Peptides against a protein of PDB entry 6DSZ. Designs and how they scored, part 63

Target 1, 361 residues: chain A of PDB entry 6DSZ
Amino acid sequence: NYVVTAQKPTAVNGCVTGHFTSAEDLNLLIAKNTRLEIYVVTAEGLRPVKEVGMYGKIAVMELFRPKGESKDLLFILTAKYNACILEYKQSGESIDIITRAHGNVQDRIGRPSETGIIGIIDPECRMIGLRLYDGLFKVIPLDRDNKELKAFNIRLEELHVIDVKFLYGCQAPTICFVYQDPQGRHVKTYEVSLREKEFNKGPWKQENVEAEASMVIAVPEPFGGAIIIGQESITYHNGDKYLAIAPPIIKQSTIVCHNRVDPNGSRYLLGDMEGRLFMLLLEKEEQMDGTVTLKDLRVELLGETSIAECLTYLDNGVVFVGSRLGDSQLVKLNVDSNEQGSYVVAMETFTNLGPIVDMCV

## One batch from the design tools (peptide; aimed at target 1 R267 R298 N334)

Design b2_p23_4 (made by RFdiffusion4)
Pose (drawn by RFdiffusion4):
Structure b2_p23_4 (pose): chain A 361 residues (1-361), chain P 23 residues (1-23)
Amino acid sequence: as target 1 above (361 residues)
Amino acid sequence: EEEEEEEEEEETLKEELEEMEEM
C-alpha cells in the first residue's frame, strides 16, 4: 500500500513567542502535528521564514536562550519521546535548523498520566523538566557537553499530578504543581537539586486549592508566585501571601489556556471552551519604599475569539488565537469597545479543517 | 454606588488596554 498527505494538518496544538531568527526578531512558532511553522512579525503582518517538518508529533515546544547566548534555543519533544534542542542559523543565504542536542528519554517503566506530557524549563535555563509518567519527574540538566541529551529520573511521591510549573525568583530551581489524591487535590512545593538528584522541601506551605484546579501560571520576577486557575476561583499563591477572586462569570465554561501579556505579569489572557477571551489582572500598589507589591485580582471579559488551544500576544495590541477545534485567527484588542461589548476584532482567519468527523465525495 | 464602582472598573480596564497598545 502507499499513503500520501493530501492536506497538511491544519489544527493548531501549540504556539510560542520569542527571538528565534535573530535578536529582537518577534517570531511566532506554530505547532500543528508533524509540522513546525516559523514566522517573523513584520509591518505586513505574519510573514514566514521557514516551515520545517519533523518525524514526530510535537508535544512540548518551549523557547529559551541560556546564560550567554546569541538567540533563543528552541526545544521540542516528540510524543514518542524524542527530545531535541534546535537553533535557527541563517549564516548563509539559505536557512538550516542545526540540532545542537538530541536524545530519546523514554522510560521502560512508567505509565503515562491523565493530562498527558508536560514540559517545563527553568526560569534561568538551569534544566529542562519533564512529567511523562506518573510518579516520575525527569530532569535534563542544561550545559554544553550534554549534546547527547542525557537525563535522570527523580521520584515523585505525588502520584496524580495535574499541572507543573517552575517558579520565578527562588534561591534555586523550585517547582509548583497541583496534584490529586484522596481528600481533594492540593498544591505542593519542591526544590530540584541537580547536584544530589533529589527533592528538597519547597519554599512554602502546602495549600488546599479548588477541586478542579487545572492550570498553574509561572508569575514573573517583580511579583513572584504562582497563579492557579480552577473552574470557579482564580487564586494567587506566593508563600504566606494569598489572594483569590471567584467571579460567577467564569463557571459556565472551563478556562483552558493562558498567556502572559506584559513582561511584568500584570495582565494575562484566558480562554474558555465557549470561545471567550478574558483579561486576568494583577493590579499594583507601589508603596513608600519605592517597591512594588500586588493588591488584588480582577477578571473582566474582553469579548470572544474562536475556541483556543493556544494563546499568544504578539505586538501592538494583537493576539494570535491558535484554534484546534476551529479556524485559527488574528485578533486586535482595542481600548475603545467600538461595537457592542467586544474589545475583540478579527483581522485574519486561517483555514482549519478542524476535527474531521465524517466526509463524503 | 454600584454604578460608580462599575464605571471605575471600566476605566481601569481601559487604562490597562491602553498600556497594552503601547507595547

Design b2_p23_4_s1 (made by RFdiffusion4, then SolubleMPNN; from b2_p23_4, 13 letters changed)
Fold by OpenDDE base, seed 5:
Structure b2_p23_4_s1 (fold): chain B 361 residues (1-361), chain A 23 residues (1-23)
Amino acid sequence: as target 1 above (361 residues)
Amino acid sequence: MEAERRRELEERLKEQLRKLESL
């Protein structure tokens, strides 16, 4: 009996930080193909708590806290369109991952989008949005009493969506997305009506953005709005204010991932295809009426890491760099640069043994 | 070539700014 010790997946394809095990614990959750790894973040490093096998490759992994939950719930969507909401429960030494809700969200008809699966959660936890197929936006209403995840589709006129997020501070759930048409790339917003199961006109749009605009970041209050990241430019829009920067340093390599550092959206980590780590800073201006507006955008090069598939800020300047192509890292951000001008120090490296070639035998 | 594309992008971004200020 050759126990082929099936080599555990080491390539990271997603990571999130939040309070999943308790309200007080800071957790790092790592997706490695079909495996979910759960850690507690401590002053001594990452403490493993549980590993969970999923019934398929993890395509979306998001933490969210519905109103009146004491801790975060985990939304997972697999590449086979199995959706679940998971809860951590501990009773003494017994640790259970409870499925609060589940469903299959696959459509019988639809062209899978070229840019893959996008899953997003409304900041007010009213719904989950899914871009699975061209010309469709799938909505999963979040209802606490429903163990079955029910979904419906809304038709998108925009067939080629590049990225989509829910905006913050909107009375109705509002999406912001980059799309491509024959005239170029554009940004548009829609309100999502759960009642009518349709889109209403959103608060703003921006036609003819940068041709390589690839990512949307929803900005929390007090700023609101969205950041649009391109190859050569970073832009901000909130329906009232527009700002744009074109820092030469970002042109060298494509930014491929981002993560919010501050809860108020004042800072974001950006990672590019060369493993460069940047900080995007939102500079505030306080108006005489006490309103806070965005004054400027700034980008700073922090240093070099493994090529990030995903980034997540933990705490106290510690960042997890989830890598698919290289070794994942735990890195420290310093206030002062080293002799090479880097603010990044590797604390721990997690060896990537390469993709599990699923030899379909 | 890169400097010209940069100027064109910066000009387009400025023109978009002007259109938003006029609303």
Scores: peptide ipSAE 0.051, ipTM 0.633, DockQ to the pose 0.029
OpenDDE base, seeds 1, 2, 3, 4: peptide ipSAE 0.009, 0.000, 0.034, 0.035; ipTM 0.340, 0.277, 0.569, 0.514

Design b2_p23_4_s2 (made by RFdiffusion4, then SolubleMPNN; from b2_p23_4, 10 letters changed)
Fold by OpenDDE base, seed 3:
Structure b2_p23_4_s2 (fold): chain B 361 residues (1-361), chain A 23 residues (1-23)
Amino acid sequence: as target 1 above (361 residues)
Amino acid sequence: MEEEERKEREERLKKVLEEIEKL
């Protein structure tokens, strides 16, 4: 009996940080093709807790905390359109990953979008949104009692969506998305009516953004709104305020991933195709009425890492750099630069043995 | 000029990163 120890996947295609094992534990969750790895973040490093095999390549992995849950739940969507909501449950030494809900969200009719699967969760946990097919936005209502993930489609007039997020601080679930038409790239918002199963007009739009605008970041309160990242520019819009920067340093390589550092959205990590790590800063201005507005945007180069597929800020200046093309890393952000002027020091490196091509034989 | 700009950048980054260590 040759136990062919199937080589475990090492290439990272997604990572998230949150409180999945308990309310108190800080977790790092890593997607490696069909494998989910769960770690507890400790002062000593990453402690492995559980590994879970999924029924397909993980395409979406998001933590969310519905009202009345003590810890985060995990939404997973596979490349084969299998959706599930997972819960961590520990009973003494027994660790179980419970499927709270599941469903297949594949449509029989639709053109799969060229930019791949996008999955997003409303910050108030009212719904999950999925961009799977051109001209469709799929909605999964979040209901506590529903073990079967049921979805419906809303027709989207904008056929070529580049990226989409739910906005914060909206009375109704509101999406913000970058789309392309023959005139260029644009940003639009829609309110999502669960009741009527339709889009309503959103609070704002921005026509004719940068031609290479590729990412939307939803900004928490008090700022609200969204950041739009392009190849040459970073813009902020919240309906009332617009601000754009074009720092020359970002033109050298395309930003490909981001992660929020502060809960209030004051800082974001940005990673580019050259493995450069940046900090995006939102400078606040407090108005006389106590309102907080965006004063300025700033980008600062921190250093260089492996080329990030995903970034997650953990705690105490520690960042996980999930890499598909290179080795994944734990890096420390230091207050003082090294001799090379870098604020980034590799703490741990995780060897990437390359993509396991699942030969479906 | 470049050395002053570098020092100013270092001071700005120091303030940003000092706030990270307090989280």
Scores: peptide ipSAE 0.266, ipTM 0.809, DockQ to the pose 0.647
OpenDDE base, seeds 1, 2, 4, 5: peptide ipSAE 0.194, 0.200, 0.113, 0.211; ipTM 0.782, 0.780, 0.627, 0.788

Design b2_p23_4_s3 (made by RFdiffusion4, then SolubleMPNN; from b2_p23_4, 12 letters changed)
Fold by OpenDDE base, seed 4:
Structure b2_p23_4_s3 (fold): chain B 361 residues (1-361), chain A 23 residues (1-23)
Amino acid sequence: as target 1 above (361 residues)
Amino acid sequence: SAEKERKEREERLKKVLEEIEKL
């Protein structure tokens, strides 16, 4: 029995920040294949708290805070369609990760989507949405007492969903998605009825977006709506306001990840396939009635990092750059540029030893 | 000039980043 001490995975395939260990702690959670790493963000850097082996490759990792919870819960979906909701519990020095709910969400029938697994959580924690298969949207209702994650499917007429998010500030859970048909790419919204297990017409749609529109960002209040990121353009729509920009700088490389900086959605980090780090800015206009509207969108190049698979803003201008292809980094955003005109400085680099090829012998 | 555009960028970014340090 050769115990091949499988090297620990180093390639990052997901990261999220939130308050998982406590209400007060800022955590960084890193997915490395089957491994979950939990850190506390401190003034001194990342403090490791716990590592958790998962029963499969982590495909979705999202923090969410149901009503009445003091801290965030963690939703994980594996590539084998095992879903769980995890809670961190500490009693003195004893740390436990408790499975609050579990389920398998695999369907016997369905074509796995070519763009992979998408998992999203309603901002009001009413449901989890999963795009696992073409033409299906899976819903997991979030009930406090449910130890078994039960799901149902809603049929999507749109077979080729590119990306999907839940919108903020909606009376009913509302998804916004980019899809492709023979006429091009489009954005559509649907309300999700838990009761009827169907889609209702959403508040808005945008036909004929950019052909390479690939990402949806749900924007929180007061702006609401969504940002659609393409190869050449970035657009905003909320049903009432539409705005598009086409900054030449984004044409050079495809934006592949994003992360919200401000809780109100005024700023986002964007990472591209060249490792360029951008700030997307939503410029606000305050109306005389006290309503906040979007005035303009702006993109600014901050600098260069490792090619991000995922980005997460931590605190005080510190960003974690999770990389699958290169070394992950902890970077600092500086107010003043360096001699090269970069606002990004690497604070720490985490060596990526490459993909662990699980040779299933 | 390219230098003027650079300075304008730096001023814009400075304002953005100064707001980040306050979060």
Scores: peptide ipSAE 0.245, ipTM 0.807, DockQ to the pose 0.671
OpenDDE base, seeds 1, 2, 3, 5: peptide ipSAE 0.222, 0.239, 0.231, 0.180; ipTM 0.791, 0.802, 0.804, 0.620; seed 5 fails the geometry check

Design b2_p23_4_s4 (made by RFdiffusion4, then SolubleMPNN; from b2_p23_4, 11 letters changed)
Fold by OpenDDE base, seed 5:
Structure b2_p23_4_s4 (fold): chain B 361 residues (1-361), chain A 23 residues (1-23)
Amino acid sequence: as target 1 above (361 residues)
Amino acid sequence: MEEEKKKEREERLKEVLKEIESL
């Protein structure tokens, strides 16, 4: 019996930070193909708590806290379209990962989108949105009593969605997305009606954005709106205010991931295809009436890391760099630069042994 | 002029990073 100790996957394809094990614990959750690793973030580093095997490659992994939950729940969607909502339960030394809800959200008809699976959660936890297929937006209503994740599709006229997010501070769940048509790339918003199972006109649109606009960041209140990241430009729009920057430093390599640092959306980490780590800053202007408006956007180079597939800010200037192509890292952001002018120091490196080619034997 | 802009940038970065370490 050759126990081929199947080498555990080491390539990271997703990471998220939140309060999954308890209300007080800060957790790092790491997706490595079919494996979910759960850590507690401590002053000494990452403490492993549990590993979970999933019924397929993890394609979406998001933490969310429905109204009246004491801790975050975990939404997972696999590449085989198996959806679940997971809860952590501990009773003494016994640790259980409980499936609160599950379902298969695969459609019998549809073209899988070339940009892959996108899964998003409404900030008010009213629904989950899924872009799985061209010309469709799938909605999973979030209901506490429903153990079966039921979904419906809304037809999307925009066939080539590049990225999509739910906006913050909207009376109805509202999506913002970048799409491509023959005229270029554009940004549009739609309100999602759960009752009518249709899109209503959203609060704003921006036609003819940068040709390489690739990411949408939803900005929390009080600013609201979205940041659109391109190859050459970063733009902000909230319906009333538009602001664009074109910092030369971002032109050299494509930004591929982002993570919010501040709960109020004042700072974001950005990672590019060369492993450069940036800070995006939203500068505030306080008006005489006490309203806070966006004054400016600024991008600053912090340093270099492994090429990030995902980034997540933990705490106290510590960032997890999840890498698919290289070694994942815990890095510290320092106030003072090193001799090379970098504000980033590697604290721990996690060796990537390469993609497990699932040789289906 | 370029060195002054670099120092001003470094000072601004320092302020931003101090706020991160406090979170």
Scores: peptide ipSAE 0.242, ipTM 0.807, DockQ to the pose 0.766
OpenDDE base, seeds 1, 2, 3, 4: peptide ipSAE 0.173, 0.232, 0.182, 0.240; ipTM 0.766, 0.805, 0.776, 0.810

Design b2_p23_5 (made by RFdiffusion4)
Pose (drawn by RFdiffusion4):
Structure b2_p23_5 (pose): chain A 361 residues (1-361), chain P 23 residues (1-23)
Amino acid sequence: as target 1 above (361 residues)
Amino acid sequence: EEEEEKLQEELEELEEEDEEKEE
């Protein structure tokens, strides 16, 4: 027999922003399935540079540039457990994606978990963290000689884990995650020590959270902490400091995705399965000692995009809405809600044949 | 109404920060 592609996969599973082509090159990297798309934000709008194609299902896609690098290094993990670090190199008149490092990191003894694979990267590029199998947190240290991507497993006493994030602004690599056991689910803190390959007691106390907490947000350096998005209550956890708001405006649909807007983290974008788009706020309270603290949380609806699996703010009040169940699109957020109450205006839609359930000729 | 005005101020600050970044 013989199989050809009549149409490339159109559903968007992942999208990230960063400086990949050059420095201050606002790149939008869109992950379909086996395809990877790279764009440069120009005055025209989204203009592509190179659409590559891999022999795997892109499951983790994150950007970073470690200590002393020219441009961000892209990291990709295949669902069949193929890991690689890439670099856009336009040295010549052509374009080549050099593979700085690669290595298969499948464990012969783990069970894939509910909520699938999670790939997290250290705030200061100390290591790559993986949550492939239950009870096994895999660490991949980041240096130069680790070109044949080597790795080692730590053990995780917490068996059922929902979402994991690296915390900003800590003495060393620290992890914040939501896990489930009997008696509801909780949030616990750990410290990754890649010198002894163990877990150390984390920065702060284990808190009880909402029963349906589904997302953890890494809050940047000026504030520090973690934001946990459940079904009804949005909570902020940072050591002893703790804030939460529970608007009934949210319970109607589960919040699925989040995206950081400002570098400070004062504004965030949220998405519903009903197709909404929220703005999560961390309002500031600059005090007498020239320091900045955080006072409260506020969530107010912006309008509605399409159902988003990915979410990304690009530039000049524009957000790329990566839709898996429908057309992905481009959106302009305006201060003045011109029509109705929607601060959201569609600029461009991308044909997504969506989940093809049935068809005929 | 006051909460809507506050939201509009947040969005205005964001537009200003984008304009300053472009300059």

Design b2_p23_5_s1 (made by RFdiffusion4, then SolubleMPNN; from b2_p23_5, 14 letters changed)
Fold by OpenDDE base, seed 3:
Structure b2_p23_5_s1 (fold): chain B 361 residues (1-361), chain A 23 residues (1-23)
Amino acid sequence: as target 1 above (361 residues)
Amino acid sequence: SAAEEELKKKLAELEEEEKARQA
């Protein structure tokens, strides 16, 4: 009896950083197909805590902290539309991953979107938003007492949503999204009414953005608004301030992932299809009234890594580079460049044995 | 489209401004 020990998946398809095991612990959570790996970030590196098998490929993995929670909860959506909210619970040496809520959010009617599943969480933890199907936005209200994830759909007039995020600092949950129509790509905002289960007009829109605009980054306060990343341009908009840059260096390869470095949204990591790692910097201007406005955007090439599927800043200049195509890495960002002009130093490399194709036998 | 050409022009202008800033 050859017990073919099924090799654990090594290709990373998602990663997030937060405080999942405790309020004090910094965690790295890694999605590898159907497996969730939980680490504690330490001065010595990544300490493994738990591995969890999921009932399908992880399509969305987001940490969030509802009001009155001491630590983050984990939202997971699988490619088969199984949703759950997970909590880490330790009781002495016993470690349990508790399902606080679950549900299947599949619709019987709808065209699955070509850009895949998008899942987002309102920064104030009022709702989860899901773009699963063309012309629909699914909302899961976040209620602490609800063990069943109940969802409803709101119709989107915009059939071809490219990316969507919830904005920060909004009185009502507000989405910002890039969409494509016959006239090009555009950015729009909608307020989400939980009460009426409909969209209201959002605070701003930007028509005719770059044709290859592919990502939305919601910017925290004090800046607020969103960054739109294209092939050739990076733009910022918050309703009052608009700024765009077109650094030539980003044209060489498509930016495919991003991660916020600073809690205030002053810096972001960007990764492209060639494994180049960039820093996007938001330069602030303080007004006489104490308001902070965006003065400028700047992009700096940090160096080269494995081709990132996902990026997450840990702490102290350490970044996890989650790779699907190559080896995942822990890298350190340095203030000074090396002899090759790189600010990136590989600290640890995690061998990727290739994608485990779920052979449906 | 006319909108695409205008956007392309703006992006080209921004590219030159960014090059000038990095120089």
Scores: peptide ipSAE 0.024, ipTM 0.419, DockQ to the pose 0.025
OpenDDE base, seeds 1, 2, 4, 5: peptide ipSAE 0.022, 0.018, 0.023, 0.000; ipTM 0.414, 0.385, 0.463, 0.347

Design b2_p23_5_s2 (made by RFdiffusion4, then SolubleMPNN; from b2_p23_5, 10 letters changed)
Fold by OpenDDE base, seed 5:
Structure b2_p23_5_s2 (fold): chain B 361 residues (1-361), chain A 23 residues (1-23)
Amino acid sequence: as target 1 above (361 residues)
Amino acid sequence: SEEEERLKKVLEELEKEEEERRK
């Protein structure tokens, strides 16, 4: 029996940072196809804690903390529509990953969306939203006592959703999404009624955004609203204020991933298809009444990394660059540029051996 | 450059905020 030591997958298809192992630990979670790798972030680097095999390719991986949980829970959705909520438990030296809830959220009828699976969690942990199929938004209510993840669909009139997020600071769960119709790309919001299982009119919309608008970033309070990233422009809208920038530097390559640096949403990392790493900055203006408003948006080039599939800010200017096409990296942001004008230094590189050619024998 | 100085300030502010959070 030649145990063909199947090479462990090395291509990263998702990463997330949070407090999964404990309330105090900072964790990096990395999705590599069917494998979840859990690390503790230390001053010395990444300490491996556990590897978990999933029953399918990980399509969505999000940390969230429901009210009254001491640490983050992990939501995973596989490409085969198996959903689970995982909890880390340690008893002495024994480490267990416990399934708190699970379910299959596949529909018998529906066209899988061309842009793939999108999974989002309401910031107040009221629900999980899934865009799996064109013209449908799936909702999983978050109930602590429910071991079985039950979902329902709400019909979307907008058939071609590009990206979707839950907004912050909304009385009801509210989604913001970019969609395409024959007239172009647009941004719309909907409130999600759990009770009525329907959409209500959201707080705002923006018709005729940039034709290549591809990403929505939900902005935390105090700003609220959303950032829309295109090929040529970055826009902000919160219902009351609209701002747009068109920095020439972003035109050269498409921004493909982002990660929030600050809890208040003042800074974001952006990665493009050439491996350029940017900082997006939200400049605040404090009004005489103590209200904080967005003054301006700014983009700064930090340097070059591997082409990011996902980015996550860890701590102390350290960023994990998860790469599918190249080597993943742990990089440091420096205050002073190097001789090449880069503010990015690679601390560690994780060799990508390429796609697992699933030779279906 | 003026751009480098602006970026430096952003990164310095980032470092300070991280130090404050560790406290």
Scores: peptide ipSAE 0.205, ipTM 0.790, DockQ to the pose 0.827
OpenDDE base, seeds 1, 2, 3, 4: peptide ipSAE 0.196, 0.201, 0.177, 0.178; ipTM 0.784, 0.789, 0.770, 0.771

Design b2_p23_5_s3 (made by RFdiffusion4, then SolubleMPNN; from b2_p23_5, 11 letters changed)
Fold by OpenDDE base, seed 4:
Structure b2_p23_5_s3 (fold): chain B 361 residues (1-361), chain A 23 residues (1-23)
Amino acid sequence: as target 1 above (361 residues)
Amino acid sequence: EKERERLKEVLRELEEEERRRRE
């Protein structure tokens, strides 16, 4: 009996930071295929708390804090469309991961999207949105008392959604998405009516964005709006203001992941396919009436890391670089550059034993 | 040099904001 000790997955396919174990603890959660690893971020480094096996590959992992919760809950969706909301409970030395709600959100109809599963949570925790199939947007209403996650579909006229996020500061849940049609790529917004189970017209749209626009970042208040990241350009739009930059440095490699550094959305980490780490900065202009407007966008090269599948800012200039193709890293951002001009120093490296996918470029 | 100074300022602001959050 060859007990093939199934090697634990080491490739990271998702990471998130928040307050999952307590209101005070800063956690790093790492998805490695079917495994969820939970860490507490300490001054000494990452302290492992719990590993949880999932009944499928983790496709979506998001922390959210409903009204009245003291700490974050975790939403997970697997590649087989099993959804759950998890809660961390500790009683003395006993640690339990409790399923608050679960459900299967698979549809019998629809074409699975070629760009994979997208899962998003409304910043006000009114709903979860899922892009699973072309031409459909699935909504899971968030209700505290519901142990069974029920979902409904809203038809999307736009069949080829590239990326989608919920916007901040909207009276109704509002999505912003990049989509492709025969005329190119565009950005559109929809309000999601939970009551009527339909889309209403959103606050703005932007037709004919960059052909390779691939990511949407929802920007918190006071700026609001969204950032659209392409191959050559980064654009901001909030319905009233539009700003675009085309820094030459981002043309060298495709940006593939991002993470918000500041709660107010002033800074973002960006990672590209070459493992370059950037900081995107939103420069503020305060108006005489106290209104904050976007003055400018700036991109700065910080250094090089493993090719990030996901990025998450922890604290004190520490960033977790989750890598699928290479070793994951804990890196420190320094104020002063090293001799090579890098502001990034690797603090810890986590060996990836997964198959080296030779990206034949 | 100007780009380097700008980046240093960004990183300093990051450290200062983190310090303010801990206070």
Scores: peptide ipSAE 0.180, ipTM 0.779, DockQ to the pose 0.818
OpenDDE base, seeds 1, 2, 3, 5: peptide ipSAE 0.180, 0.081, 0.163, 0.193; ipTM 0.781, 0.641, 0.769, 0.788; seed 5 fails the geometry check

